Peptides against a protein of PDB entry 7BBL. Designs and how they scored, part 83

Target 1, 86 residues: chain A of PDB entry 7BBL
Amino acid sequence: IAQESLESQEQRARAALRERYLRSLLAMVGHQVSFTLHEGVRVAAHFGATDLDVANFYVSQLQTPIGVQAEALLRCSDIISYTFKP

## One batch from the design tools (peptide; made by RFdiffusion4, then SolubleMPNN)

Design b2_p25_6_s4 (from b2_p25_6, 9 letters changed)
Fold by OpenDDE base, seed 1:
Structure b2_p25_6_s4 (fold): chain B 86 residues (1-86), chain A 25 residues (1-25)
Amino acid sequence: as target 1 above (86 residues)
Amino acid sequence: SAVDEARARFLAELEAAIAEERAKL
């Protein structure tokens, strides 16, 4: 009986975690996302898209303290954290 | 719109990436 190498097992484990992460990104589609920005500012928006490394968030109907922005790009440097309800 | 275009690219890249990882399992 052929035994899978340790390296191969680790590769599959990493792949499984990577897939789980990717599916979490997919889970945001069609949902609102809440962002915590600097100085304790919190905003909410409709999720549009992001990079696979979550460098940028493309959103619509961004609710900010000073009004609603139809479309916006939020950079990772602007974001402290984000949450969503899948 | 820019968001719509980003969405299309995102979904395509995401689906491809998921498929790539599935191939490793």
Scores: peptide ipSAE 0.620, ipTM 0.921, DockQ to the pose 0.823
Fold by OpenDDE base, seed 3:
Structure b2_p25_6_s4 (fold): chain B 86 residues (1-86), chain A 25 residues (1-25)
Amino acid sequence: as target 1 above (86 residues)
Amino acid sequence: SAVDEARARFLAELEAAIAEERAKL
């Protein structure tokens, strides 16, 4: 009947947020992702995979201003932001 | 392909990570 400690409550709160974040990554599977790069350049690609810390994006059919790249790796340093429709 | 391999690893790691956090709740 003892109340759980403050530390225990904080641990569960962090775990809940982490799980929600991870599920958001899962939601990208099978969808197209739009990336905003430096100098206002925008590209779109089919989502393949990413690191759990989103350091890198593995994508296919990357549509760029100069053509389509069959497969590509986009690094965190290349990306300003990204968006997708689940 | 490289993307296919990356996806396989990603899904496996993601599943494990989700399970790890679920165990804390």
Scores: peptide ipSAE 0.621, ipTM 0.922, DockQ to the pose 0.804
Fold by OpenDDE base, seed 2:
Formats: C-alpha cells, sequence, structure tokens
Structure b2_p25_6_s4 (fold): chain B 86 residues (1-86), chain A 25 residues (1-25)
C-alpha cells in the first residue's frame, strides 16, 4: 500500500485549515457582523465584503453611536475584533 | 454601489481561492 509522505500530509493539513478560514469568510455573507473598535466602541453592520486577509471590511447599515451609516469601510487598524453568527 | 462591487469581487476571489485549496486535498 502506497503511503502518503509526511510532507504531503502536512500540505493537506495546511490546505484544510486555509479552506476552513476561507469558508468562514464566505459564512459572513448575508449576515450581520459585530465589531469591537477602540475605546470600547461596539458597532454592528451588514457584511458586504472583505479582503482575503481581512485588511478591510466593506459593510452597509453600520450602526454607530451617532446613527446609521449606509455604507462604510472599516480598516484592520480600526478593528480590535469581530464576531458573527453564521 | 461600492459595497456591491466589492461583494462581487470578493465572491469571485473567494471562490477561486477555495477551489485552489480544495485541489490540494
Amino acid sequence: as target 1 above (86 residues)
Amino acid sequence: SAVDEARARFLAELEAAIAEERAKL
């Protein structure tokens, strides 16, 4: 029986994790995302899109302390963390 | 809109990236 090499197994493991990550991005589509920003500010918005490295978030209906912004761009540097319910 | 355009690009890139990783499994 031909066995997969250790290197090949590791490559598949990395690929599996990468795919899992990518699918988590896909899971945000059509869902609201909650962002924790600096100084304890928390906002919620409809997920639009992001970079594959999550450097930027394109969102709509951003609920801020001063009202709702129709469309917004949140940069990685603005975000401490984010959560969503797939 | 800008968000709509970003969404379209995102989905295309994401689909391609997922396919690329799936090919390794």
Scores: peptide ipSAE 0.622, ipTM 0.922, DockQ to the pose 0.776
Fold by OpenDDE base, seed 4:
Structure b2_p25_6_s4 (fold): chain B 86 residues (1-86), chain A 25 residues (1-25)
Amino acid sequence: as target 1 above (86 residues)
Amino acid sequence: SAVDEARARFLAELEAAIAEERAKL
């Protein structure tokens, strides 16, 4: 049985992981996301969009301890972590 | 709105990127 090269196998493995990652971003569409910010602040918002490297989050109805922002841009430097339920 | 426009760009980029990786499998 002829098998593809190790290099080719690794290339496909990377592609598979990349696709799974991209689909995880797609899974956020239409869902609420929760962000942990600095100083223990936690906020929730409706997911709008992000960059493919998750540098920026474009969100709506951002719920903060102080109030609700209709639209907001959260940058990587603002965020400790985020979670969502697909 | 800015978020709506960002959403449109995001979906286009995402779909293209997924298709590109799928073609490698």
Scores: peptide ipSAE 0.621, ipTM 0.922, DockQ to the pose 0.806

Design b2_p25_7_s1 (from b2_p25_7, 13 letters changed)
Fold by OpenDDE base, seed 2:
Structure b2_p25_7_s1 (fold): chain B 86 residues (1-86), chain A 25 residues (1-25)
Amino acid sequence: as target 1 above (86 residues)
Amino acid sequence: MEALTAEFVARLQAEIARQRAVLAA
């Protein structure tokens, strides 16, 4: 019985997870996302784009504790988690 | 931001297609 190699199986597993992640990014386009940052800070912003590898988030209408920022960059290292309604 | 988003979406679709090719192989 012919079976794919272990390496091939692992490669496909990684690809599946990658596709899942990419599709989640696509789902965020045009939606407001809630970000949980360090020290309990929570912000909300409209998702614009991200780096596919570095995961820097380019957002607009960022609602912060001190006001709204028209455009902003949220670094991956600053983000603990995020949620959105697709 | 609109131009950036449009470019991002195009790049996303290409990347997704690449992953699908791996899964199909």
Scores: peptide ipSAE 0.625, ipTM 0.924, DockQ to the pose 0.864
Fold by OpenDDE base, seed 4:
Structure b2_p25_7_s1 (fold): chain B 86 residues (1-86), chain A 25 residues (1-25)
Amino acid sequence: as target 1 above (86 residues)
Amino acid sequence: MEALTAEFVARLQAEIARQRAVLAA
């Protein structure tokens, strides 16, 4: 039995995970997302876009503890986790 | 934001297609 090379297997595994991630981003389009930031801070915002490699989040109507920002950039390094309802 | 989102969706779909091509090869 000819077995696929390790390199090829790893490539397919990465591609599968990447596609899964990208599809999750697509599902977020047009939805409000809840972000958990450092120190227990939680914000909600309408998802606009992200950087496909850096994963910076471009959002609108960001609800923060001190008010609403019309437009904002949430850096990936500032985000612990996020949830949304498809 | 609308223009940015539209561009993002287009780029997103293209990238997804590239991953599918890898899996199909």
Scores: peptide ipSAE 0.624, ipTM 0.923, DockQ to the pose 0.878
Fold by OpenDDE base, seed 1:
Structure b2_p25_7_s1 (fold): chain B 86 residues (1-86), chain A 25 residues (1-25)
Amino acid sequence: as target 1 above (86 residues)
Amino acid sequence: MEALTAEFVARLQAEIARQRAVLAA
């Protein structure tokens, strides 16, 4: 029986993790997400979309400490973490 | 935003399918 190459094994591992990530994005569709930004700032917004490579978040009804923004782009570099309720 | 979201979902499904193909190969 031929052995799977190391490169192939790594490719499968990456694919599995990528699929899990993509499914998590799919699960966020239509839900409010809470984002933790730098300096302890927390915001909440309805998830709209991302770009799959840079992980920019396109959101609506962004609730910030100083007001609500109808539509916004949250850059990956601004985000420390995020949570949501599926 | 609705149109953007719909396009995003379609793109997600296609990308997920590509990953599944890698796993099945």
Scores: peptide ipSAE 0.625, ipTM 0.924, DockQ to the pose 0.892
Fold by OpenDDE base, seed 3:
Structure b2_p25_7_s1 (fold): chain B 86 residues (1-86), chain A 25 residues (1-25)
Amino acid sequence: as target 1 above (86 residues)
Amino acid sequence: MEALTAEFVARLQAEIARQRAVLAA
């Protein structure tokens, strides 16, 4: 009985994690997302899109402590975590 | 933003399909 190679197992594991991540992005489409940035700063914005490789967030109606930006880019390096309500 | 979002969704679905193909192989 042939056994799946270690390389094949690792490939499947990576694909599974990638799919889960992508599906989470799909779930955010059309929703407001709350972002936690460095130094405890929190902002909220409507999710538009991401860069699938870099995970940059393209958002609209970004609510910040100093005002609202109609459209904005949140870089992955700026974000600690994010949450949304479906 | 609406056009960007639509393109993103299409790309997202294609990428998901590629991952599923790997898992099904």
Scores: peptide ipSAE 0.625, ipTM 0.924, DockQ to the pose 0.864

Design b2_p25_7_s2 (from b2_p25_7, 12 letters changed)
Fold by OpenDDE base, seed 1:
Structure b2_p25_7_s2 (fold): chain B 86 residues (1-86), chain A 25 residues (1-25)
Amino acid sequence: as target 1 above (86 residues)
Amino acid sequence: MAALTAAFVARLEAEIARERAVLAA
């Protein structure tokens, strides 16, 4: 029986993790997401879309300590963590 | 935002299908 190469195993492992990540993004569609930014700043926004490779978040109704932004872009470099309720 | 979200969902579903194909290969 032919054996799968190490490269093929690694490819499948990456694919499995990528698919899981993509499914999580799909689960966020239409939901509010809570973001933790630098210096302990916490914001909430309605999820619109992401840039799949750069992990930029395109959101609406961004609630910040200084007000609400109708539409906003949150860069991966600005985000420490995020949570949402499916 | 609605149009952007729709395009995003379509891309997500296509990418997910691509990853599934890799796993099935």
Scores: peptide ipSAE 0.629, ipTM 0.924, DockQ to the pose 0.881
Fold by OpenDDE base, seed 3:
Structure b2_p25_7_s2 (fold): chain B 86 residues (1-86), chain A 25 residues (1-25)
Amino acid sequence: as target 1 above (86 residues)
Amino acid sequence: MAALTAAFVARLEAEIARERAVLAA
């Protein structure tokens, strides 16, 4: 029987990973997200959107050590990790 | 922010559908 080519397998693998990532973003919509930044800084904010190619985060009600910012942009390069409860 | 979020969701769903089409091919 004919087998799927290596190139086709790789294409499907990439598509599967991309879909999982996109679905994780969709799951964050309408939720508060906790971000771990550099130097042990932790912030929380309501998720609004991301830039799909750069993964910058557009958020609201950003709680920082020095106060709340109504709207903010968190650059991907500033973020070590993030968590949320779907 | 609401308008931005709505546009983001629409784009997400379109891109997810595109990836699913690749997986189904």
Scores: peptide ipSAE 0.629, ipTM 0.925, DockQ to the pose 0.886
Fold by OpenDDE base, seed 4:
Structure b2_p25_7_s2 (fold): chain B 86 residues (1-86), chain A 25 residues (1-25)
Amino acid sequence: as target 1 above (86 residues)
Amino acid sequence: MAALTAAFVARLEAEIARERAVLAA
């Protein structure tokens, strides 16, 4: 019996994971997100957008330990993890 | 930020549709 090629299987697997990721981004729209950064720094911000390939976050009302930034860019390399309430 | 967010949502939905097409192919 003919089977799906390894490459085709991998493509479908990547597509499934990518769709799941994209839907998680969509779920963040209009919500405050809590970000964990390096050295235990935690910030909260209203989600605006990302770039879809690098996962840089464009946010507003960024609450930091030293104050609030009206708008900010959080680079993927700065972020350890994030959480939000849908 | 509002305009950026709107453009992002449109891009997201297009990309999601693209991935679903791959899965359905």
Scores: peptide ipSAE 0.628, ipTM 0.924, DockQ to the pose 0.885
Fold by OpenDDE base, seed 2:
Structure b2_p25_7_s2 (fold): chain B 86 residues (1-86), chain A 25 residues (1-25)
Amino acid sequence: as target 1 above (86 residues)
Amino acid sequence: MAALTAAFVARLEAEIARERAVLAA
């Protein structure tokens, strides 16, 4: 039987990781996400969407130390990590 | 935001299907 080329195997591996990432975004829909930003700042917001490619986060009801923002954009470069409860 | 989210979900599901097609090939 013919074996998959290394290139094909790597393609599958990338696809698997990409799918897992995409499904994690799908899981965030309709949920509040907690973001850890620089300088130890932590904020929470309702997830709206991302760019998929750039991973900018479009969110609503962003809770910050200085108040609540109805709608906001969080750039990937500003985010250290994020967590949510599916 | 609701419209943006709806469009995003549709895009996500299409992209996921694309990746699954690669895995099934």
Scores: peptide ipSAE 0.629, ipTM 0.925, DockQ to the pose 0.865

Design b2_p25_7_s3 (from b2_p25_7, 13 letters changed)
Fold by OpenDDE base, seed 3:
Structure b2_p25_7_s3 (fold): chain B 86 residues (1-86), chain A 25 residues (1-25)
Amino acid sequence: as target 1 above (86 residues)
Amino acid sequence: MAALTEAFVARAEAEIARYRAVLDA
């Protein structure tokens, strides 16, 4: 029984991680997400979509310290972490 | 936003299916 090559193992590992990531994004559909940004800023918004390659977040009803934006884009580089309740 | 969300879901589900095909092969 031939052993799986290193290259094949790495390819399968990447595929598994990508699938898990995509399923996590789908789990946020229809939910409010809390985002932690730089300098301790926290915002909440309803998840709309992401840019699958760049992981930009397209959101609605973004609650910020200075008000609410009906629709907004959160760049991945601005986000430290995020959490949501299913 | 609704249209964007719908398009996102479709793309994500299609890509998941593609990766599952690789992993289950």
Scores: peptide ipSAE 0.660, ipTM 0.934, DockQ to the pose 0.904
Fold by OpenDDE base, seed 5:
Structure b2_p25_7_s3 (fold): chain B 86 residues (1-86), chain A 25 residues (1-25)
Amino acid sequence: as target 1 above (86 residues)
Amino acid sequence: MAALTEAFVARAEAEIARYRAVLDA
């Protein structure tokens, strides 16, 4: 009995992680997400989509300290972390 | 936004299926 090659194991691991990530993105669809941005700024917005490679967030009803934007783009470089309630 | 979301979901689901095919093989 032979085990998978190291390369094959790594490929499977990457595939599994990517699948898990994508499923987590899909789980955000239809939910409000809380984003922590730089300088302690926190905003909330309804998840619309992401750029799967760059992790840009396309959101709606972005609640900021100074108002609400109907639609907005949150760049990956703007985001420190995010959380949501599934 | 709705159209963008729909496109995103379709793309993500297609990619998930692709990875599942690899993992299930």
Scores: peptide ipSAE 0.660, ipTM 0.934, DockQ to the pose 0.895
Fold by OpenDDE base, seed 1:
Structure b2_p25_7_s3 (fold): chain B 86 residues (1-86), chain A 25 residues (1-25)
Amino acid sequence: as target 1 above (86 residues)
Amino acid sequence: MAALTEAFVARAEAEIARYRAVLDA
């Protein structure tokens, strides 16, 4: 019985994690997401989409400390963390 | 935004299916 190589196992693990990540993005569709940005800034927005490679977030109704933007782009480099209620 | 969201969903689901095909092979 041939044994799967370590490299193949790692590839499968990466594929599984990527799938899980994509499913988590899909779970955000139609939900408000809370984003923590640098310097303690927190915003909330409705998830619209991402570019799957860079993880730019395309959102609507972005609630910021100074007002609301109808549509906005949040760059991955701006985001420390995010959370949402499924 | 709706059209962008629909396109995103389609792309994500297609990529998931691709990974599942590899993982389940």
Scores: peptide ipSAE 0.658, ipTM 0.934, DockQ to the pose 0.877
Fold by OpenDDE base, seed 2:
Structure b2_p25_7_s3 (fold): chain B 86 residues (1-86), chain A 25 residues (1-25)
Amino acid sequence: as target 1 above (86 residues)
Amino acid sequence: MAALTEAFVARAEAEIARYRAVLDA
């Protein structure tokens, strides 16, 4: 039988990863997310949306060491990692 | 934020459907 090319296999793998990423973002909707930022700073916020291309995080009720921001934007370059409970 | 979230969800779901169509082809 004919086998798909290596290039096609790689494209499909990338598509699968992109789909998984998007589904994970959707799973965050309505949930509080814990973000690990630089210099050991950890914040928690409710996920609102992202830029699907830039990966900026638009969040609400951002809990910071100095208070709570009703709405905020977290740049992807500021984020080391994040976790949430689905 | 609610309107932004709704727009995000719609866009993400549409893109997922697009990828799914490619993967299932």
Scores: peptide ipSAE 0.658, ipTM 0.934, DockQ to the pose 0.884

Design b2_p25_7_s4 (from b2_p25_7, 12 letters changed)
Fold by OpenDDE base, seed 2:
Structure b2_p25_7_s4 (fold): chain B 86 residues (1-86), chain A 25 residues (1-25)
Amino acid sequence: as target 1 above (86 residues)
Amino acid sequence: MAALTAEFVARAEAEIARYRAVLDA
């Protein structure tokens, strides 16, 4: 039986992970997301969009310790983790 | 934000379709 190359298998695995990532982003649309940032800071915001390459997060109604920001950008380098309820 | 979100959704769905085509080939 002809088997695909190891390289092809790895490429397919990466493609599958990319698809999963994109689907997870789409699942966040219309939902509030909790972001864990550096120094123990946690914020919540409604997901708007990301840069598909850079992974900047464009959000609205960002709840911060000092108030609510109507629209904001969260850099991927600022984000340690995030969670949301689908 | 609504327009940005709509654009994002369209781009993401298009890219997903592209990957799906490769994975299903």
Scores: peptide ipSAE 0.661, ipTM 0.935, DockQ to the pose 0.884
Fold by OpenDDE base, seed 3:
Structure b2_p25_7_s4 (fold): chain B 86 residues (1-86), chain A 25 residues (1-25)
Amino acid sequence: as target 1 above (86 residues)
Amino acid sequence: MAALTAEFVARAEAEIARYRAVLDA
């Protein structure tokens, strides 16, 4: 029984991680998400979509310290972490 | 936003299926 090559193992590992990431994104559909941004800023918004390559977040009803935006784009580089309740 | 969400869901599900095919092969 031939052992799986290192290259094949790495490819399968990447595929598994990508699948888990995508399933996590789908789990946010229809939910409000809390985002932690730089300098301790926290915002909440309803998840709409992401850019699957860049991981930009397209959201609605973005609650910020200065008001609410009906629709907004959150750049991945601006986000430290996020959480949601299923 | 609804149209964008629908497109996102479709793309994500299609890509998941592609990766599952690789992992289950």
Scores: peptide ipSAE 0.662, ipTM 0.935, DockQ to the pose 0.902
Fold by OpenDDE base, seed 4:
Structure b2_p25_7_s4 (fold): chain B 86 residues (1-86), chain A 25 residues (1-25)
Amino acid sequence: as target 1 above (86 residues)
Amino acid sequence: MAALTAEFVARAEAEIARYRAVLDA
């Protein structure tokens, strides 16, 4: 029986991970997301969109320690992690 | 923001479909 090459298997694995990631982003649509930033800063915002390439997060109603921003862009490099309720 | 969200959803769904076509082939 034929077995996939290592290269082909890796390609499929990457494709599967990419699909799962995209689905997780779509699941955030219409939900508030909690972001953990550097130095223990936590913010919450409604998910709007993200760049599929660099994962810049475009959000609204960003709740920060010092106030609320109607619209904001969170750079991927500023985000440590995030969580939300589907 | 609504227009940006709609564009994102359409783009993401299209890319997912592309990956599924490859994975299911």
Scores: peptide ipSAE 0.663, ipTM 0.935, DockQ to the pose 0.868
Fold by OpenDDE base, seed 1:
Structure b2_p25_7_s4 (fold): chain B 86 residues (1-86), chain A 25 residues (1-25)
Amino acid sequence: as target 1 above (86 residues)
Amino acid sequence: MAALTAEFVARAEAEIARYRAVLDA
């Protein structure tokens, strides 16, 4: 019985995680997402898209402490965490 | 934004399909 190499197993694991991540992004489509930024700043916005490599978030109706921005780009480096209701 | 979202969805779904083809092979 041929055994899958450790490297191949790791590749499969990475692929599975990547698929799960992509599905989670798709689940955000059409939903409002809450983002926690640095210095305790929290914002909410409707998810539009990401660039799948850098994880920049393209959003609309960004609610910030100082107002609402119609469309915005949230860089991964600005985001500590995010949550949403599926 | 709608066009950008549609493009994103298509791209993500295509990539998912690619991974599934490899994982299920």
Scores: peptide ipSAE 0.661, ipTM 0.935, DockQ to the pose 0.890

Design b2_p25_8_s1 (from b2_p25_8, 11 letters changed)
Fold by OpenDDE base, seed 4:
Structure b2_p25_8_s1 (fold): chain B 86 residues (1-86), chain A 25 residues (1-25)
Amino acid sequence: as target 1 above (86 residues)
Amino acid sequence: SAVEEARAAFLRRVEAEIARQRAAL
């Protein structure tokens, strides 16, 4: 039985991970997301959108330690991790 | 709002990207 090439296997694996990532983004729509930033700062915001390449997060109602921002952009370079409840 | 508009466009882009990825396999 002919096996697919290593390259083809890697392509499928990358595609699967990419789709999983994209589906996770869709799952965040309409939900509040908790972001962990540097120096232990944690914020929560309603998910709006991302750009698919840079992974900037466009959010609303950003709750910070000092107040709420109506709209904000969170850059991936500032984010350590994030969680949400589907 | 800007975020709401971005959200609408985002939904379209993500679904299109998923479709493109599947078509490439």
Scores: peptide ipSAE 0.550, ipTM 0.907, DockQ to the pose 0.760
Fold by OpenDDE base, seed 2:
Structure b2_p25_8_s1 (fold): chain B 86 residues (1-86), chain A 25 residues (1-25)
Amino acid sequence: as target 1 above (86 residues)
Amino acid sequence: SAVEEARAAFLRRVEAEIARQRAAL
């Protein structure tokens, strides 16, 4: 029985995780995303796009504690976590 | 709008990236 090498198995696992991430980005399209930022700040925004490397989030209708930003950029370094409902 | 255009381009890029990754396996 042919055995897949450990390296090949790890490669597949990494690829699966990457695709899962990419699919999650697609799932956010057209949905509101809740972001947790530093100092306990929570904002909600409609997902627009990201860059596939740095994970900057380009969003619209960003609801902040002081109002709504029509369009905004959330840098990966600003974000602690995010959630959304597919 | 800029966001709408970015979204359209984003969708294409993501699908292309997924395809490239699958082809590399």
Scores: peptide ipSAE 0.547, ipTM 0.906, DockQ to the pose 0.677
Fold by OpenDDE base, seed 5:
Structure b2_p25_8_s1 (fold): chain B 86 residues (1-86), chain A 25 residues (1-25)
Amino acid sequence: as target 1 above (86 residues)
Amino acid sequence: SAVEEARAAFLRRVEAEIARQRAAL
């Protein structure tokens, strides 16, 4: 059985993780996402889009503790974590 | 709407990126 090189194995592993990430983005389409921001602030918003490299979130109907923003950009640096129900 | 247009474009970008990665292996 032919064995691929370590470098090739690592490349495939990275590619697999990248594709899993991309598919997770697809899974968020049509769902409300809950974000945990700094200082324990939690918001929820409808997923619109992201960039594919930095994971900035372009969202609509952002529910904040003090109101709703029709459209918003959540920078990756602002986000501690996020979750959604597929 | 602008939101739907952005979403549509996003979907195309993700699918294209997945395809590009697969083609590179």
Scores: peptide ipSAE 0.546, ipTM 0.906, DockQ to the pose 0.611
Fold by OpenDDE base, seed 1:
Structure b2_p25_8_s1 (fold): chain B 86 residues (1-86), chain A 25 residues (1-25)
Amino acid sequence: as target 1 above (86 residues)
Amino acid sequence: SAVEEARAAFLRRVEAEIARQRAAL
């Protein structure tokens, strides 16, 4: 009886994780996202778009410790984590 | 607005990417 190779199983697993990630991006549409940045800085912004490969975040109404930025790019390297309420 | 246009394009890209990945399996 033929069975799927380990490599093929890993490929499907990676694809499943990728789709889960992509679906999470869709879930963020229309929501405010909270970002944890370096040095304990937390900001909130409305989700706009991301780079699908680099995961840079293009956002609006970025609430920072020193004020609100109308539009901003949050680089993946700047972000420790992010959360949102669906 | 530019943000709304970017978001609309983003949504299309994400859905297309999901479809491409499924087709590749």
Scores: peptide ipSAE 0.550, ipTM 0.907, DockQ to the pose 0.651

